# Designs tried in a protein design run: peptides against a protein of PDB entry 7Z53. Part 97

Target 1, 150 residues: chain A of PDB entry 7Z53
Amino acid sequence: PRIKNQADCIPFFRSCPACPGSNITIRNQINALTSFVDASMVYGSEEPLARNLRNMSNQLGLLAVNQRFQDNGRALLPFDNLHDDPCLLTNRSARIPCFLAGDTRSSEMPELTSMHTLLLREHNRLATELKSLNPRWDGERLYQEARKIV

## One batch from the design tools (peptide; made by RFdiffusion4, then SolubleMPNN)

Design b2_p23_5_s4 (from b2_p23_5, 19 letters changed)
Fold by OpenDDE base, seed 2:
Structure b2_p23_5_s4 (fold): chain B 150 residues (1-150), chain A 23 residues (1-23)
Amino acid sequence: as target 1 above (150 residues)
Amino acid sequence: DLERERRLRLLLRRLPHTFEDTN
């Protein structure tokens, strides 16, 4: 059934179909995520996304944080930059864009948003502590070491 | 901006501050 109340809808899209050479009758789904446990939901599975998720303005190895809003001084996920932002279209009065995370679903439910926010905070906490313990480490080393711990 | 921040907080009303709050 089609939901008539579009104002309360978070848009969900079907995954792109995979192209199995053997049987195209059965709809299969493409999986572009990293296949091993690497916290790619936080850091991204692709290098361009991973770079966009990082704070590249310094050598602290931090993930990017929201530049407009904070949670009582605590970091929030950065906003994505989407042409047709479904989050803006869903609730025009709130005017809150979709969040940017390694997992594109980070804005689809509060539980995911919360977990991604916490993991972002944890990474930045770890990177900060690692910088304190190892002041000679550059941003890349800090980022990678914090990522390994998360 | 303050109103938008308020609305963001409402959207994230269940956002925990620590991992301990996720239980």
Scores: peptide ipSAE 0.022, ipTM 0.429, DockQ to the pose 0.036
Fold by OpenDDE base, seed 5:
Structure b2_p23_5_s4 (fold): chain B 150 residues (1-150), chain A 23 residues (1-23)
Amino acid sequence: as target 1 above (150 residues)
Amino acid sequence: DLERERRLRLLLRRLPHTFEDTN
């Protein structure tokens, strides 16, 4: 570090070194404050929605997952709880409610649904790994750190 | 898959805020 006397410094990290691969030719930087990708479509832009998207039943920092269906053991997006659910009204035979996600359009296109599902899975995977690496972290820290990585 | 997990672990260990801290 440039400043050797760290007593006068606030431990604030904006970036970290990133070395892609074993052949370290160029040292890159990764953002330590925010996510590399804007994943607001997954986490929501508003606090109330963000809380509803989280699994608050434990301290694992996980996003909520579907409680009725899985894809060969893999998580799916949770269902929303809408009074007049347009998904139920559109296809009455399927009886599948709209999905709950940060983006309200998550149920409009299969491509978007798939991307949200993948990012949800990745978040939960990262949170689980972070818990393994940092057993003392609480759910909030796990969630936020996983969110930063996504 | 195992290689990806290994890379992830290595990356996470390099992040200063991934050290185990007190709650």
Scores: peptide ipSAE 0.000, ipTM 0.195, DockQ to the pose 0.063
Fold by OpenDDE base, seed 4:
Structure b2_p23_5_s4 (fold): chain B 150 residues (1-150), chain A 23 residues (1-23)
Amino acid sequence: as target 1 above (150 residues)
Amino acid sequence: DLERERRLRLLLRRLPHTFEDTN
């Protein structure tokens, strides 16, 4: 960097370019989150987040679900635990915290929330069915196999 | 095991664009 005084800079970093083997001049950035399509919007791209998204209280391979609310018996996304929760700040009367998902944007719009909810439900459905088919599978295997299917 | 696999495949057939659909 040309500017030596860090106090004069806002620390924004530009993603490294992906170099295509073709003459395409469009600058695409390198994907540094995950190496494959793994539904990381649901499962997270980092291990700590991924663990927080899982129901670790049992060996059923399930994703964590909301502990306060359900949709007529159907699971909802768990709430996040954010300092200065923007969802609480946006609508103080509703008192609904932001949802926790692999994508931090899960609470930015209802459509995204809905999609994450559906995928969470689908994962848990799959994990449940896989458990039924394979009673001896542990939670990790159930989780990973369900994740592979999603 | 074979029966389990059959049941799984039947289950997956109900889902659009599953991994099984791509094999």
Scores: peptide ipSAE 0.000, ipTM 0.229, DockQ to the pose 0.015
Fold by OpenDDE base, seed 3:
Structure b2_p23_5_s4 (fold): chain B 150 residues (1-150), chain A 23 residues (1-23)
Amino acid sequence: as target 1 above (150 residues)
Amino acid sequence: DLERERRLRLLLRRLPHTFEDTN
């Protein structure tokens, strides 16, 4: 059946295609993610995103958290800053923007959001405990060591 | 703001509460 309702359409962009070769029969996308298991869903696969995901206001090695809302005192993912935020477009009544995470799909469904939130909380818990155990560690070391554990 | 927070909680009603963190 043909879907006629376009009021709730989400802007969706395909990944860039790999360069076509002479014998390519399938349009494959370029992989923009890390090729190894590194919790990139939490930390991002690119340096600019990774930096934006960090709390850079102190030397505690923490990930950035939502500055507007908490879940009963517990941290939530920070909001992204999108010009045409698909979360705002598709959920006009809730007026909740998309979350920022290493995985751009973090806002596609509550289950993904919950997992990213858990991992955010775990990182910050680990970084906090590592700071307590190692008061002389700077924020970069705390972040990296917590990341290694996650 | 309070209403928006309530709506956010409803959207994330399946969020586990196992881990504590420092904000």
Scores: peptide ipSAE 0.017, ipTM 0.386, DockQ to the pose 0.040

Design b2_p23_6_s1 (from b2_p23_6, 13 letters changed)
Fold by OpenDDE base, seed 2:
Structure b2_p23_6_s1 (fold): chain B 150 residues (1-150), chain A 23 residues (1-23)
Amino acid sequence: as target 1 above (150 residues)
Amino acid sequence: SAMDKRFEELRKKELEELRKEAE
């Protein structure tokens, strides 16, 4: 099944033979993003980590989201539970832990954090749409199918 | 960087613990 509403999709034209727009800079940015988008950075390259990145509280195939904070109602990366969290150690007064993502560098570089956040939102959007199209799919299938699209 | 090494170290430990719990 294919998502009918593509209006809110992130413009990752990885399989598009003719990239929309004539702006080379925009095209280069898209290409850079698509080439950089290894699913492992979002989903994790190891199964234990991958499971921790998923929302296992339901059968919606979603990635886990931050339970404390949102960005104007939109999802943020979940916090990690690292012992001796380096993010907490760098600023003890702030008491903000590191984010959890497939890439360990997610909390080190704001660029990666934002990228992972956007892809998190996209995955969850796709999974939600797939659930609407295929209401009988379980969480595992929704997760995997959304992962393939991202 | 020192921070990078710390992240990697902590992630490694966490993954190891998760693997043990999964067994």
Scores: peptide ipSAE 0.107, ipTM 0.665, DockQ to the pose 0.023; fails the geometry check
Fold by OpenDDE base, seed 4:
Structure b2_p23_6_s1 (fold): chain B 150 residues (1-150), chain A 23 residues (1-23)
Amino acid sequence: as target 1 above (150 residues)
Amino acid sequence: SAMDKRFEELRKKELEELRKEAE
């Protein structure tokens, strides 16, 4: 279902699936995506990984977030559950496991980790807004539509 | 770029929070 009132449209950078037609607007929000990145870095290119990256505890279409830590109340990437966690092995004193992301390199470069985190937050923000606009959408629809926008 | 600075800021905060809780 799409909203019929253009005044209620949310300005999306890549798409606006909740609005009639195909409207692409430039977003100036600081937390909006401003670069063209491969979305597979966030969502995963393989189905098993993609499922593990999602929050399946509800029908909100959210990506999974870290259950142990937050950045001043804001979401962080979830930890992976590797048996032999290379992140723990490389720095035993830090005791920080590898992050789970669509790109396995997320824990190799702090810059990538930050980017993934921002995109995670953006997805969840978009999914939340889409839920508000389309209350009858289930988690799958919300996830897919938010993914298209990011 | 502005986005790069945001990434670095997030990286530092993320690392700080994780290390704080790990200790």
Scores: peptide ipSAE 0.062, ipTM 0.617, DockQ to the pose 0.018
Fold by OpenDDE base, seed 5:
Structure b2_p23_6_s1 (fold): chain B 150 residues (1-150), chain A 23 residues (1-23)
Amino acid sequence: as target 1 above (150 residues)
Amino acid sequence: SAMDKRFEELRKKELEELRKEAE
C-alpha cells in the first residue's frame, strides 16, 4: 500500500517518502515503491521485451543481470544491444551502453536506474527463495510468482 | 563516468534511507 502520512518523511524514489521511525521493513518499502510505480517499468509491458529482460539460461525464474559490471558484488541492470545506442553517442569517453529495462527512460534518469536495479535484486532474491521452498517449480512459475510478490 | 558516479551516489543514498526506515 501507499504511504499516506508524509509529515515526517524524507524523499525517496520518485518523490516517495521514507519515514524515519516507521515500522516499514526494507521489504515493505520495496512493496511501497511498486505501489507508486507501474511494474511494467521493471518487467516490460510487451512480451518480447519481457523475455529479453529474463535470464533464460536456467530455470530459476531470474531477471537478467549485467554480465560486465557489478556494484560491490551486487547485480546491475543488463546492457541493451542497440544498433545505434544513444547512450554511447551522448558520452563517447564513458563508453557505457544503454541499460535494458522495461522503461527505456531507465538509462536517461539515474533515479529510475537505481530503482529498477533495486527491484531487479529483489525479484531475484524472491525467486531464489521461492526455489528453495518449492524445488519443483520451473523457471516460468518462479518468475511469475516472484513478479506477483514484487 | 558521470552517469556511474551519479548512479552510485543515488544508490547509496536510497539504500541508506531504506535501512533507516527498517531500523
Scores: peptide ipSAE 0.021, ipTM 0.513, DockQ to the pose 0.026
Fold by OpenDDE base, seed 1:
Structure b2_p23_6_s1 (fold): chain B 150 residues (1-150), chain A 23 residues (1-23)
Amino acid sequence: as target 1 above (150 residues)
Amino acid sequence: SAMDKRFEELRKKELEELRKEAE
């Protein structure tokens, strides 16, 4: 990625496994997940979906997060807005709507939800670090550069 | 694996928060 200061290291950077503050074991596992699952599962393969997954209220290049819930201050996936929500229909007592992700099928597979949540948090973390290193970058560039690293 | 355990714990927390709202 095109970083303003090449001497600075961002944790979990794909091309910088030995960066200070990064956990190599965790990074390797995340990299393996992104290569195996395909990053399109997180960001969306279609432009309309990709835009809906982004936080467009600012120029920070962030992915959208849940507006109703947090996990001890940490981000969760946003809810989708489906007219006929299959997640609500499968378990009416739980009243849990589907999460919005790059692949709508991931909402029907609870095993993938946590993985997508971790990748969401990682993207937003990277975008935040990139903003600190490159304060003149706009939201589009921050989003694209963070996406390349994940 | 350790990664799998983290995924399951996070999922449990997500579901717990959603269920609290439903109650």
Scores: peptide ipSAE 0.018, ipTM 0.453, DockQ to the pose 0.018

Design b2_p23_6_s2 (from b2_p23_6, 11 letters changed)
Fold by OpenDDE base, seed 4:
Structure b2_p23_6_s2 (fold): chain B 150 residues (1-150), chain A 23 residues (1-23)
Amino acid sequence: as target 1 above (150 residues)
Amino acid sequence: SALDERFRKAREEERERLEKEAE
């Protein structure tokens, strides 16, 4: 994903396989890949997180999107509300918090952030399409059906 | 790395918060 203002970039952490402690990062990447089938990286595996990832302002079954920034008119992940936000701590001048996603590592790896963003857009696209096809479906139904497809 | 540790701690705290909210 790309934010319009380059000054609002999030400082991602990237590790190399030969770097000390990189094995943990590699394991996390593998875990993220294995979770792709159930898309838990997008929707979250815990109900409180899942609720926070949803747009609860309407009955469209959408995932929450960033309210401050867009990528050339397209949706970005919403910001998290961590007490000690490591993204803010890393770059205090930027004042850009970490992204909120089903995978808590969304702001650690740009590749994951990109994937999450794409899947977020896909979910919202699907939910929107499902709404047009099934006008009587409420937000919960739209959300669940879109989740099944993703 | 230090940044990795910051993320780890933040996520742990978030997990604890979510667990409390789930109760």
Scores: peptide ipSAE 0.129, ipTM 0.677, DockQ to the pose 0.028
Fold by OpenDDE base, seed 1:
Parts: C-alpha cells; structure tokens; sequence
Structure b2_p23_6_s2 (fold): chain B 150 residues (1-150), chain A 23 residues (1-23)
C-alpha cells in the first residue's frame, strides 16, 4: 500500500509510506495474484528465513505478523531485525525498520509490499480455516497445507 | 545503486545470523 498523504505512516526505504490507519483497497481475487507470482516471495526460499517468517509461538501454522501496527484490524508484514537496517537510516526520526518477507526487497518496493501483505493474509486465513476443518493437525501440518494451497 | 548495496549487505549479514541460529 502506497499513500501520498503522509500522516502516521510507515516509511519505506525509498521514502514511500505505508499508513497503518489508512484505507487500503481490499482485493478478493487472491487467485489472480498466485497465478503469476512465486510463492517464495512470501515464504522464503531458504529454511532459516522461512522459519523466521513463521509464527512459532503456537501450533496454528501462521505466518508472523507485525506486532506494532495493523491495518484496520488486519495484518501487516512483520518488521525485520537487521543490524544495519537501511530503512532506519533513511528516516532516522521515524524509527521504522524494514519489513520482513521472503523477498528481501519488500521495503524497497512498496508495490511488492502490498502483494506480500495480501498473500500473508491469505495464508493465515487458509491456515485458520484448515484448523477448523482439521482440529488435530499441528502447526507444521497447517503451515504446509496452507502453503500448498497458496 | 548505493541503496541496493546497503540492502545487500544488510541481508547478507542477516542470512549469516540465521544460519548460525539454525545450527
């Protein structure tokens, strides 16, 4: 999500903001996105990164979400924990780090951030639905099955 | 670009930390 009117916004690496309280157009056609995107941009292509993108605090098979901000109650990408965080260096007063995603350029390209956010929400929606349908599945099973559907 | 290089270095450092934590 990219917004021109900057008020209480998360700055991207290239000075483009994402405002947690902004009205973002919700897309219902998630399948259209998954038809031409590589899911590795959301889940990561390396196992250590993939694990860091997951919510490991429970057995719900969810991807990690932002702990500081939400978009009208909806999930945003989690923040990364880079030692030399270029997003923090771009706007020192904002103190907002880069987003964490499978694609390392998530905070560099806000267009990708929007797509990643939608797919994050879709995964977590699917995992939640799968949990209701299969209450005995553990977090690993839920995560893998949701990942296969996305 | 200079911006891309800063991202690359930051991500490489993070990758190394993740690999060490995975061991």
Amino acid sequence: as target 1 above (150 residues)
Amino acid sequence: SALDERFRKAREEERERLEKEAE
Scores: peptide ipSAE 0.127, ipTM 0.676, DockQ to the pose 0.025
Fold by OpenDDE base, seed 5:
Structure b2_p23_6_s2 (fold): chain B 150 residues (1-150), chain A 23 residues (1-23)
Amino acid sequence: as target 1 above (150 residues)
Amino acid sequence: SALDERFRKAREEERERLEKEAE
């Protein structure tokens, strides 16, 4: 669906903005999606990327979340740190960089961004629940166990 | 497309930088 109000939106590489706090209806059918989604699109297929996708500031086993924007209080994908960021070229005034995800196309297609965002939230939810059930698990264990469930 | 190539190139360059940084 097209975003109606484009005020304060994050522009995609292909000029399809993502609006923080938007009323866009997103299907939260994680279980259905995981059957058709390659986990590498969320967690990365390479170790350097996988490490950058994680929140390393604590031992909660979480994936990194956006530090600038939220969706009605909920997590969004973090921004990447590309030296030559093509997303910044889409709208120079907005100065919004590409999203960081396992799939490099996350900032090209809003559909992929939405899916990755949902799986990000699900992972973090699972990691949080696993921490509650297993308080002695460190961040690595929580991350790996949550990743296996997703 | 040209846009896809620009995006791919940027990601590839970043990946290479990350790999070098990890070494």
Scores: peptide ipSAE 0.165, ipTM 0.696, DockQ to the pose 0.025
Fold by OpenDDE base, seed 2:
Structure b2_p23_6_s2 (fold): chain B 150 residues (1-150), chain A 23 residues (1-23)
Amino acid sequence: as target 1 above (150 residues)
Amino acid sequence: SALDERFRKAREEERERLEKEAE
């Protein structure tokens, strides 16, 4: 996802902010990514983390998205709630925390953040489509079925 | 590195809290 709005710039811990003109590699090739990706980087390998990555406010089977920022209306990774957030400590004036993802390195490498974001969007797209096709499926079913496809 | 340690510590602490809440 390319951040086209400068107001939506998000700093990375070990790199420049995710802004237009940065050296962050942004790719929009979902099919290529899903072919050889361990989905645990998106969904988490630990159950507590996996639950924290989900949108539990409804039964749509969605992954949680950022509540403060979007990329031209498109979803971004949610922020984490770390007690000693290293991203906040790196730039105290910015007051932007680390991203939350299945991979703990999400905020360390912009490339990972971009990939995770794309897969997040794909999951939510799939879950939405599955809900349309199967309106009686609950959030757990939608989440699991979408996860299998990603 | 110091940066790696910061992330490790923060993530470990968060994991412990999540596990405790899941019990």
Scores: peptide ipSAE 0.129, ipTM 0.676, DockQ to the pose 0.025

Design b2_p23_6_s3 (from b2_p23_6, 7 letters changed)
Fold by OpenDDE base, seed 3:
Structure b2_p23_6_s3 (fold): chain B 150 residues (1-150), chain A 23 residues (1-23)
Amino acid sequence: as target 1 above (150 residues)
Amino acid sequence: SAEDERFRELEEERRKELEEKAK
């Protein structure tokens, strides 16, 4: 869940060359969209799953990203490590394993995969910014604070 | 993007720190 006090949020601003004056509107739209999203779909509802969704190789508070593929340099969801991967069984030719997410439906519905990917990127962006602003914060603090904002 | 660059830089810095701790 998001923090109640919006004043504690890290300000989000993206420049739009085509619509420089509408940046605030775009920001509000993004915030509105995320406000209706249950964050458990990204972070997991259970602690074991939540830990598996995190990048535990460092203290940056990041979510795990795909180690094999990127989308034009941008992060993708990590693959799950299922013994009998149903995604591989469904389409042998594609050889695409299931994605790991807080919601198992991410691999069942491509629309959810896209949304999860965007939220993954947003979390990691926020964690990165928080690290820059607060170099003394450890990975747990960065992860939790970013999670509150998403 | 600039965000991705900062991300990679921080990961690299942290990796170095972890390597030092492992020594």
Scores: peptide ipSAE 0.021, ipTM 0.541, DockQ to the pose 0.032
Fold by OpenDDE base, seed 4:
Structure b2_p23_6_s3 (fold): chain B 150 residues (1-150), chain A 23 residues (1-23)
Amino acid sequence: as target 1 above (150 residues)
Amino acid sequence: SAEDERFRELEEERRKELEEKAK
């Protein structure tokens, strides 16, 4: 994925922002992001959460994406299914629930949403490419290999 | 980067597999 505004600085959980430059490649941008990210924040550190973050409808090794909305055709994080959704409570008019991410803390920090979204997109991109390269790989293999690369 | 290297390794693995099949 490509960062839309190169001037934007994306905060990280590690309290370091990523400010992509105009002279870096898309891949380098992602690498820069991941250098400041605990992968568990994207994929989940607990198995139940990790499963919920995956697209289990196929064997493509993809992370789940929002089924309701896209960002100019690009994937968004899936919504969480919270009974008492604090995001909805914060802004009733917006009616936007909290996003589901690998870390609850990130879900509660909108500042991290964009970064996680980019990593989601990158994972799915990689998984797709890996599927093309390795058509025999099942979803688990694709997921794991893409995860290693991200 | 390490990620790029890993990806290249995967591609190379696939390439080798295809070459082996082509023999």
Scores: peptide ipSAE 0.018, ipTM 0.441, DockQ to the pose 0.059
Fold by OpenDDE base, seed 5:
Structure b2_p23_6_s3 (fold): chain B 150 residues (1-150), chain A 23 residues (1-23)
Amino acid sequence: as target 1 above (150 residues)
Amino acid sequence: SAEDERFRELEEERRKELEEKAK
């Protein structure tokens, strides 16, 4: 995936006015993808990956966010650290590595990237609210409770 | 956006706390 403009929101729904039929197809694709999005795609199905997806720098129970870029002030998925990053290979100009997510396909399909980004934001929102409601909860509790709600 | 700001503030606060504890 590419981040073309940090000032612009990542398009959840892409449209092409010059292509009348494309909008419906894209919408349907997104809808189809949403039906297959589960928690494992956001949080990871393996513990090592799950830990890497978390922000371990604090006790807020947050998922890790991109440290280099934001989407119009909002969080983006963190970058992965792949030896041979295919995302970098496919687009030499952008030099945007693959995103780190629970499913590697998130970097292969922009729609998944968008969805995972939204769910990342939702998790962090929930964790933040839970922290406000339960200030004594540690990061693990916040993370788990937010995960349950998402 | 407001929520993002909230957890960013919390992260910064936590970072400062950790730094102080590390001294």
Scores: peptide ipSAE 0.025, ipTM 0.527, DockQ to the pose 0.021; fails the geometry check
Fold by OpenDDE base, seed 2:
Structure b2_p23_6_s3 (fold): chain B 150 residues (1-150), chain A 23 residues (1-23)
Amino acid sequence: as target 1 above (150 residues)
Amino acid sequence: SAEDERFRELEEERRKELEEKAK
C-alpha cells in the first residue's frame, strides 16, 4: 500500500536494468504471481521462514509486523536480518534493512511489498475476528484457520 | 486503522496476562 505520511517512507532496493540479474526480476514477478493461490509469498514455503514470519510472543495467531515503522498507524512487514543486506548497501545513511516476507525479494519491488503488506493485514484481521468468535482457540489454531481463508 | 488498533489492544491484553502468569 501507499505510505501517506512522508515521514514514514522506507527506501526500496531496485536493481539497475544494466546490472547482472535484471532478468531475474522479471522471472521473479511471474513466480510471485503463480504462488498467489497458496499465499506462500506471505507465509513462506519453508518452516524456518514461516516461524520467523509469525508473532510467537502471544497466542493470537498473528503474523509479525514491523516494530519501527507504520503506515499511518497500519502494519508494515517486519525487517529481515541479512548478513549482507542489499537495502542497507543502497543507502548507508538511512540504515533501513530489507523487509522479511515469504518472498525474500519483497523489498526489491514496491508492488510486491504492497501486496504482501495487504495480505499481512488481512491475515491479522482474520485471526483477530476468529479470536473473537472462538476465544478458546490457541495461537496455532488461529494462525492455521486464518491461513486457510486467505 | 480500526482493525490495527484492535490488534494492538489484544496484544496488550495478552501481554498483561502473560506477565501475571509469570509472577
Scores: peptide ipSAE 0.022, ipTM 0.516, DockQ to the pose 0.021

Design b2_p23_6_s4 (from b2_p23_6, 7 letters changed)
Fold by OpenDDE base, seed 3:
Structure b2_p23_6_s4 (fold): chain B 150 residues (1-150), chain A 23 residues (1-23)
Amino acid sequence: as target 1 above (150 residues)
Amino acid sequence: SMEEERFRELEEERRRELEEAAK
């Protein structure tokens, strides 16, 4: 599926900005897809990134969501905080920075963004359900258990 | 793990589509 932002056009960082839709772009997209191995694209493979992807404002075990935008009321990926944000440079009028995900390529193609968004929503749904079923679980437990299910 | 498997299947499908489009 494709993410459809009704409010703003979300720019994506193309590996070949000079040749949009070219075979080179397609090849890069294929390489990104073939490199997909595990759920690290959602949760991050490094601990600092993994922490940044989590909602640390509560003990609900949630992944962080975008604080500025929603997709018809549903969660979107949080924004990254890059000094030289390539997504902002690609479309300066839109002023939408790159998304933050476990895989830094999440903003390179809409397909990855869509999949990561769906998995984000699923994790948070699972964590919420697990909290209801296990009220005594803390945020770490909820996060880990939801991660195992995803 | 369930969602990971579904995600991988979708990526594989998309990969095939991209390969076909690249011909």
Scores: peptide ipSAE 0.030, ipTM 0.450, DockQ to the pose 0.043; fails the geometry check
Fold by OpenDDE base, seed 2:
Structure b2_p23_6_s4 (fold): chain B 150 residues (1-150), chain A 23 residues (1-23)
Amino acid sequence: as target 1 above (150 residues)
Amino acid sequence: SMEEERFRELEEERRRELEEAAK
């Protein structure tokens, strides 16, 4: 899966040099793929991070979304708040920081970012549907139930 | 969990492709 919006240029941070067709690129991608275990990459495995990934402005059980950019009206990952943000350092002209996700590598590879973005959208879709089906559920219930389905 | 399964399948396919390319 890939992000379809080409209107906005979002820089990615690479921890090491990666060129198309290089062994380094292939190995890094394999390592990223093999590290896929569960949805903790989306929701976070630590409570402080998990809270930061949620939209706490309402009781809809949603994950937080980017407030500056969208993909043709669809959600993107929120930005992180890092000191000496490597994404900002990579392209100072773009002034776009790294994304915030359960996996800190979310801004290193477009494939990983795309996967996290799609799962973010799916969670929010499910939470919205669950709210429609169960109007009396609060944000915590909606969040947890959507998380179980994802 | 439903989406996780779909992505795991996709990632496994990509992993196999990458491993073959790395040979």
Scores: peptide ipSAE 0.023, ipTM 0.399, DockQ to the pose 0.044; fails the geometry check
Fold by OpenDDE base, seed 1:
Structure b2_p23_6_s4 (fold): chain B 150 residues (1-150), chain A 23 residues (1-23)
Amino acid sequence: as target 1 above (150 residues)
Amino acid sequence: SMEEERFRELEEERRRELEEAAK
């Protein structure tokens, strides 16, 4: 993220990579990567989650974006609403909730968070373009068509 | 699907890097 105004920036810090002496952590990271099979990491594999990841306020077929913060005008992942938010518990000084994505590991691995953010932006870009090309398409059609392209 | 493919390629690259680090 590009920081222009610190007042509206999320103090997001990257986690430490796997250390050579920590085989367990390396294995866990590898397993996390191998578990990504399809775009479900972005859209969610379950319908209830998928609906929560969508912007249901309009018929533009967009994914939901963060309502509190932007990255120099660009979209960020929305925050999750967890009762016991592990992101807040592990770093109380940062006061950053976990992000909501198709994969819960997005909040645990900052590198995945960035990738999911890019894919979120791409989906919304595509949906916007499709709306321009097909004004009669409703939100469901736009969402599905953009999802197919991503 | 196009973005998904690019994502998978990036993921595979990072996976290879992690595997090499584990050796």
Scores: peptide ipSAE 0.019, ipTM 0.405, DockQ to the pose 0.049; fails the geometry check
Fold by OpenDDE base, seed 4:
Structure b2_p23_6_s4 (fold): chain B 150 residues (1-150), chain A 23 residues (1-23)
Amino acid sequence: as target 1 above (150 residues)
Amino acid sequence: SMEEERFRELEEERRRELEEAAK
């Protein structure tokens, strides 16, 4: 079903309107999906970003997780640290900053946020399992191997 | 890689659904 009434749109992350069924929403979602050729949406395509997405506080090869919130004990994407956080500007009452992910679009569409979150969890699950199986692997090895499996 | 492939499959399915809805 297509909804062309823009009045049904509500502001979302990064000042992007959430318009269910609208052409804009469909196009954005399709464009986002078509860009997922590899797992760079999770791990980042650039080294600086990739490093920021990793948990560097240990040698477990984990991706960084949100330090403020969890979803019923499950990991959430870490928040980005933006000076002018568009997500906060969009909804000041919620006070939820933009998420940090391999793709900046992760905070533009809730679907991407959810998917990236799931893949984050999967990576960390794999890394944890690999650590159990290979206790001598360092964080880099665990991270890379988990990434390969994902 | 395995999970990525599964993810891509889901993404493609979702894309198809969206494209159909856009018609």
Scores: peptide ipSAE 0.025, ipTM 0.405, DockQ to the pose 0.044; fails the geometry check

